# Peptides against a protein of PDB entry 8YR4, part 195

Target 1, 309 residues: chain A of PDB entry 8YR4
Amino acid sequence: PRGSPALQLVVLICLGLMGLERALNVLVPIFYRNIVNLLTEKAPWNSLAWTVTSYVFLKFLQGGGTGSTGFVSNLRTFLWIRVQQFTSRRVELLIFSHLHELSLRWHLGRRTGEVLRIADRGTSSVTGLLSYLVFNVIPTLADIIIGIIYFSMFFNAWFGLIVFLCMSLYLTLTIVVTEWRTKFRRAMNTQENATRARAVDSLLNFETVKYYNAESYEVERYREAIIKYQGLEWKSSASLVLLNQTQNLVIGLGLLAGSLLCAYFVTEQKLQVGDYVLFGTYIIQLYMPLNWFGTYYRMIQTNFIDMEN

## One batch from the design tools (peptide; made by RFdiffusion4, then SolubleMPNN)

Design b2_p25_6_s1 (from b2_p25_6, 18 letters changed)
Fold by OpenDDE base, seed 2:
Structure b2_p25_6_s1 (fold): chain B 309 residues (1-309), chain A 25 residues (1-25)
Amino acid sequence: as target 1 above (309 residues)
Amino acid sequence: MEEILQKLLKEERERFEKVLKELNS
């Protein structure tokens, strides 16, 4: 925002808070590891109590586990409202000015109230997508990279490789299966619109249908359209289950391989019991935002195709 | 941009027709 130094400062604070969220994603598992190690070593109560209190405070700042957003994420979201409102209003005014530059014939052929509602939805979709990219997709990719670096530096290079292969395979399969299922969703939406149009036309022409005693014919034609829709809906839903199951299998195999390797290194006294717990908790933390990645990728793909046209 | 507006117009018209049907039923 070139016109408001206050909004530029808010953007910088939001970027700083995003950096703090990345630091918390590393620190929370480390403090949890330290608690497990201190419990294993039967450390003095004062050291344990300080580490637990610090962990709970960091966990409050981070959030997560129960679907609760952390304090840092809530503060970022709150500060971002003003930036989003400024951006939305600017895009809305650009669309409105462009609509006024269009020919009188374009305005006479369309209900102005519908056009405004579309401009609002278009603006909200673009600004929502940009906010989603900046606050969910980019941070998730950063957390994966930070995770790979962390496991490669503080564990053996084999752990970094397992996380890299697991996350790369997960992302690749998520993209490929999401692109594949988009065909079924488009076919379903097209058939839904066609089924709705037939129901509209039959109900608007009900007098003509009654005059020809064609009610049974129109009901059967509507039934066939519903069966065809349900066949496409089933394919769309089944493809979503297949995506979720494929994702679950990839994460499960990565967690199994890494957990067995951690357990082996704990038996060789190369790692502590807390390091085993850290690996499990950190992988679950990486999985949580990735579970939504397929939904994000689809929204990005649909909105990019819609923005190019 | 004009195609986005036409697509969203079509989606809103379909929603408005659905609401009109729910109000007239």
Scores: peptide ipSAE 0.000, ipTM 0.263, DockQ to the pose 0.011; fails the geometry check
Fold by OpenDDE base, seed 4:
Structure b2_p25_6_s1 (fold): chain B 309 residues (1-309), chain A 25 residues (1-25)
Amino acid sequence: as target 1 above (309 residues)
Amino acid sequence: MEEILQKLLKEERERFEKVLKELNS
């Protein structure tokens, strides 16, 4: 934000908190590993109690694995409200100024209330999209990269490769299947609008329909439109189930391959029992934000299309 | 613009359907 050093400081604090969230995503599994190892080694109570207390504190800061429920994420979201309000107001004022620069003929041909509603929706969409890109997409990609680096350095290159292949395949399939689904959703929305239009037109012409005793004919035409809509709705819904199952399959195969490899290295005494638990915990943490990625990609795509039109 | 107009028309239709439901109740 230009012109407010206080808001610039808040942005820097929010970026620092985002960095802290990334650090917590690595530290929480490490401390959980350490607890399992200390329990396996029958370590002194004082060391165990300190590690457990530290883990619980880190887990409180991180939250329940949904980044939105952590103390750090909530604090970031709270601080960001002022930045969002400043950005929204700036975009609204720019749109409002631009609307006043438009010709009188443009204003006379449009409902002022509709133009304002378009401006408000546009502002909310752009601000929401930017916040979404900065606070969800970029951090998720960063967490994946950090995870690949971490597993490659501290375990074995094979673990980093499994995570890389699994995440790359997951992202690619999510994009491809989401784009493929978009055609069914567009067709469904178009047919929904056509079905509603037909119902409204039939009701507006009620007197004519009554005069010709055409009620049964209009009901049958409406039924056909509903059946056509439901056929498209089914394709849209079935394609969503297919996306979710494809994602779950990729996750399941990646988790299976990595868990078997980790178990093998534990049997070979190259890794500890805690490392197996770390791998499973860390992989599950990486998958949680990815489950939202399909919803996110669709929101981004919709908002970009809404900006181009 | 056309998709925003379609969304606006959809919301106005949903409001109209809601009012029609309230008038028939």
Scores: peptide ipSAE 0.000, ipTM 0.283, DockQ to the pose 0.011
Fold by OpenDDE base, seed 5:
Structure b2_p25_6_s1 (fold): chain B 309 residues (1-309), chain A 25 residues (1-25)
Amino acid sequence: as target 1 above (309 residues)
Amino acid sequence: MEEILQKLLKEERERFEKVLKELNS
């Protein structure tokens, strides 16, 4: 934010907190592994109690596994409110100033309500897009990269390769299926609008429809429009189920391959039982944000379309 | 038509933001 050093400091603190969240995402599984290993080795109670206490504290800072409900994430979100409000207000004032610079002819055209709605959408689109990019998309990509590096360095290059292939396949399929779904959603929305427009036009011309006894014809025409809409709605909904199922299959295959490989290395005494638990926990933790990636990608696309209009 | 399309896009966006809030809760 240009012009407020206090808000610039808040942004820097928020970026530092994001870095801390990434560190917690690596540390929490490591401490959980260490607990399982200490339990397996029947280690002294004092060592176990300290490791458990440290794990619980780190888990409190991280939250529910994604960091979204953790103390660090909540503190970041709280601090970000003022930055968001400043950015929103600045965008709103820029849009409003630009609207006042528009020709008198445009103001006379009764479009003031439409303009305010476009302005509100534009502001919400820009602020939403920036928030999702900065706080969800970029951190998720960073967690994937950190995960690949971690597994490659501390386990074996094969684990890093499995995670890389699974994440790359997951992201690619998510993008491709989301773009495919966007076509069905656009067609559905267009057909819904056409169906509503026909219903409104029929209702506005009700006297004419009644004069010609065309009520049955208009009802049948509306039914056909609904059937066409429902056919597109079904395709949209079925494509969502297909996306989710495809994502679950990629996750399941990645988890299976990595779990079998980890189990094999535990039998070969190259890894401990705790490393098996770490792998499962860390993979599940990486997949939780990725389930939202398709949603973020759609929102990004929608916001870009709303900015082009 | 554009106004109805825009209103529908708003309602879908509000629904989407609501679902995002519910899923982030």
Scores: peptide ipSAE 0.000, ipTM 0.306, DockQ to the pose 0.016; fails the geometry check
Fold by OpenDDE base, seed 3:
Structure b2_p25_6_s1 (fold): chain B 309 residues (1-309), chain A 25 residues (1-25)
Amino acid sequence: as target 1 above (309 residues)
Amino acid sequence: MEEILQKLLKEERERFEKVLKELNS
């Protein structure tokens, strides 16, 4: 951000913390490998206890599961609040100034509450999009690239190829199925809004509905709208289950192929038992952020459409 | 009604922020 050296320093610290998260994503599996190797070798308790303590400390910094609950991620999120507030306020003021520059005819044609709602949606869409790109999408892609490089350098080119093919197929299927699913979701949201608008209009005109004894007719009309909504909701939900199942199958096949190859190299004494565990834990660790990638992609696409309108 | 709409928008925003927090957790 130009104009505040304090906010520039916070951005640099947040970028440094993002780099630390990437380093932790590599180090945590390595330390877990080392524990398994030390256990296999029946190493002295002092070496094992130090490695376990170091692993638990690194895992606390990284966080459980997706890594987003980790101390480093929480510290980054906390520091970023000030940057987000500054960016949000700047975008809101730019939208507000632009609205005042618009023609009197545009202001007379739109309700002030609708204009303010468009301004709030526009501000939220821009700040949301920026946050998702910088903190979710870019780091996830970086972790995949780092994973491919790591497996290619320290294991074998075949492991890097398996991870590359698995992640490329996963991302491609996630995009394609998410775009297909977006049609059902748009239809669902449009029908939800229409059903809600009908219910609100019927309730606002309740005196007229009572005067004509049309209560049964309005209830039946609302039932038909609900049934139509539920039919679209089912398609949206079923498409999500299909996405999740397809993603699980791709990761399962990648995990199977790589685990069998790793087990084979362990039997040939080219890899250690800990390297088998490292592969499994690292693939699962890459999967957790990717599981949400379809949600991120949809949010980016929605925010882009809401910003163009 | 505007209060109910604002309440529902707030609940959806809180649900969205909760899902975002669960996604970013």
Scores: peptide ipSAE 0.000, ipTM 0.310, DockQ to the pose 0.016; fails the geometry check

Design b2_p25_6_s2 (from b2_p25_6, 21 letters changed)
Fold by OpenDDE base, seed 3:
Structure b2_p25_6_s2 (fold): chain B 309 residues (1-309), chain A 25 residues (1-25)
Amino acid sequence: as target 1 above (309 residues)
Amino acid sequence: MMELLQKLLEEIEEEWKKLLQKLNS
């Protein structure tokens, strides 16, 4: 932000905290490896206790593998509130200014309440899209790239290739299945709104329904609308289960291939027992934010469509 | 709306370029 050095400093601190989160995502598995190696070697208690204390401290900073609940993530979220408020207010003022620049003919064709609802949706969509891109999508892609580089450099090119293939397949299937399921979700939402509109119309015309003794007819029409909705809801829910199962299969195959390869290299004394534990821990850690990627992609796509309209 | 998003992205990119220039100087 030009003109507010305090907000620029807060953005810089937030970017530094995002970099620290990426470093913690690499360091936490490394310290866990070191604990396993020290236990295997029957190392002195003082070295083990220091490494365990350091690991627990790093894990507190990272937060329980769900990247959203760590001390660093919470501190970043807290600092970002002021930046988000500034951005929201700037977007609201730009939309409001643009609405005043529009022709009188445009304003005469629309209700004031509809214009305000479009402005509020537009502001929410823009601020939401930016927050999802900066704090969820870009960091997740960065963690994948860092993971591929790390495994390629410190293990073997084969581990980097397994991670690359599994992540590429996971992302591609997540996008394709999410786009496919979005059709069922749109149809479900349209039918939900139509079912709700019929219920509201029947209740607003209650006197007319009573006058004609048409209660049984209106109940049957509402039942048919519910059955149509439930048929679309089932397709939407089944498509979500299919997405989750497809993701789980890709994770399972990647974990299997990499774990077998890591176990083989440990038997060949090329890797330590701790490296096997590091691989498993790091892969599971990479997949946790990816489970939400399909939700983020859908939210981005919805916000983009809501902005085009 | 898309023009507003594009202008916001351009402003973010310009701020990033200025930050990178300040880090390289």
Scores: peptide ipSAE 0.007, ipTM 0.420, DockQ to the pose 0.011
Fold by OpenDDE base, seed 4:
Structure b2_p25_6_s2 (fold): chain B 309 residues (1-309), chain A 25 residues (1-25)
Amino acid sequence: as target 1 above (309 residues)
Amino acid sequence: MMELLQKLLEEIEEEWKKLLQKLNS
């Protein structure tokens, strides 16, 4: 934002907080490993208590799971409100200025209220997409790369390879199956609109339907439209279950392969018991953002389709 | 509208890139 050094500083702080979130994603599993190792070694209480306190503090900063955003993420989101408001207002003013530059013939041929509604939807879609790319996609890809590097350096190249293969397969299957599902969703939405249009037309022609005693015929035509819609809805919903099951299978196979390998290296005394716990915790933590990736890719695709129209 | 939204996206992306460059300098 060129016009406010204060907002530039807020963006800097938000980027710094994003970097801190990435660091916490690595540190939290490491501290949990260290607790397990200290417990296994029967280490002195003071060392254990310090490590546990540090872990709980780091976990508070990171947050827990999909339902509890961490302190750092909440602070970032709070600070970002002002940046988002500035960006939205700037985009709205640019659109509004551009609308005033358009020819009188363009304005006379269109409903001003529809143009504003399209502009507002477009602005919201663009700002939402950018915020999503910056705060969810890029950080998730960064966490995957950091994870691959971490496991390759501190465990063995085989762990990095397992993570790489699982994440690559997960992302690829998520994209391919999501694109394949889009045809069922488009067909469902088209049939939903056709079913609604039929109901509206029948109700607008109510007097004619009554005059011809055609109520039973219109009800049966509406029933057929509903059955056709439900057949497409079932395909859309079943394809979502198939996506989720495919994702779960890839995760399960990755966890199985990596856990067996980690257990083997622990039996060979090449890794500690805490390293097994670290691997499981870190992998589960990487998968949590990825579960949202399918929802997010769909939102991206919807926003692109809405921009094409 | 689409061309305007694309130009706005590009302008926002360029401003983000310029901001990131200023933050890395």
Scores: peptide ipSAE 0.009, ipTM 0.442, DockQ to the pose 0.011
Fold by OpenDDE base, seed 2:
Structure b2_p25_6_s2 (fold): chain B 309 residues (1-309), chain A 25 residues (1-25)
Amino acid sequence: as target 1 above (309 residues)
Amino acid sequence: MMELLQKLLEEIEEEWKKLLQKLNS
């Protein structure tokens, strides 16, 4: 934001909080490892209690699994509201100014309410894409890189390689299967619009349908359109299940390979029991944002398609 | 609309470049 030093400071604080979230993503598994090691070594209660309290505090800052946002993420989201409002207002004003620069002939050919709805969708799509790239894509890629580096340095190069291969295969399959699914989704949406158009046309021509006693014919045509839609909806939904199952298999195989290797190194006394727990916890933690990545990549593609139209 | 969106993305990218330049200074 060029005009407000206060909003620039808020953006810098949000970037700092994003860096803190990445640090918490490494620290939380480390403290959990340390708890398991202290329990295995039968360490004194005071050391254990301090480590557990520190872990719970770090876990409060980080947040939990599906649906529990951490304190740092909530604070970042709260501060970002003002930046998002400024960006949205700037986009909306630029679109509105551009609409006033368009020719009278362009305005006479379009319904004002439709133009405004397209402008609102455009504004929402841009602001949504930016927020998504900054808060989900970039952080997830950073967490993967940090994870690969961490496992390569503190465990062995083989663990870093397993994580690299697993995450690379996961991302590649997510992109490829999502692009393949986009064909079914486009066909479904086109058929949904065609089915809705038939219903609207039949209802607008209600008097004509009544005059010809054609209600049964229009109901059967609508039924055929619904069956055709449901056949495409099934393909779209089944392709989503296939994506989720493929993702689950890749993570499951990576977790299996790494867990067996970690267990072997623990039996060889090269790693501690806590390191096994750290590996499992960290891989599951990397998986959580990646599970949403497929949903979000679809949102990016949809918003891009909605911007081209 | 795509041209306006490109200009908006360019303005956002320029603001980000200015923010990064201020972080490196």
Scores: peptide ipSAE 0.008, ipTM 0.443, DockQ to the pose 0.011
Fold by OpenDDE base, seed 1:
Structure b2_p25_6_s2 (fold): chain B 309 residues (1-309), chain A 25 residues (1-25)
Amino acid sequence: as target 1 above (309 residues)
Amino acid sequence: MMELLQKLLEEIEEEWKKLLQKLNS
């Protein structure tokens, strides 16, 4: 934001809060490990109570591990509203200025209401995409890298390899299955528009339909269009369930492999009982932002497909 | 319009990169 030192300061504070969220994502599992170890060792109540209180405080700052429920995340989101409003208004004014620079011939060939609707969708899509990249994609990739480094250094290279393979497979399958499902979504949206166009055309030509007693024929054509739409909607929805199930299976296999390996190292007294709990909690914590990745990539693709029309 | 939106996205991304470069310098 050139020209507003206050908004530049807000962006810096938001970046600092993002760094704090990454630190909390490592610290919360560590404090939970320490609680389990202190309980296993039958440590003094004062040490346990302090560690539990510190964990609960860190967990309040972090929230539920979903990037929307923690105090730090809520504070970042609150501060970002002003930056988002500034960016949205700037994009909207640039689009509006460019629309006024376009030739009279372009304006005469388009309905003003369609142009405004495309401009609003465009602005919302751009600002949504930017916010998604900055607050979900980049932080999630950073958390994965931090996780791989952490497990490689503090556990064993095998744990880092399991996390790397699990997350790489998860990301690759998410991209491939999401690109594959885009075909079903495009076909669904095209058939929805065709079904709606038929209904509008039949209603606009009501007098003609009535004159030829073609009401039953138009109802049956509309029924066929709905059945065809529902068949494409089912494929779109089923492809989403398949994506979610594939993601769950990859995380489940990674969690299984790493948990078995961790349990084995605990039985060999190379790791503590708390380290087993840390591994499980950290993998589940990495999964939460990644599950949102599939949802937002859908939202992005929706907005792009809705702009192609 | 998609090309214009893409160009506007690229300009916003370049302004963001220039802002990040100015914050790192």
Scores: peptide ipSAE 0.007, ipTM 0.413, DockQ to the pose 0.011

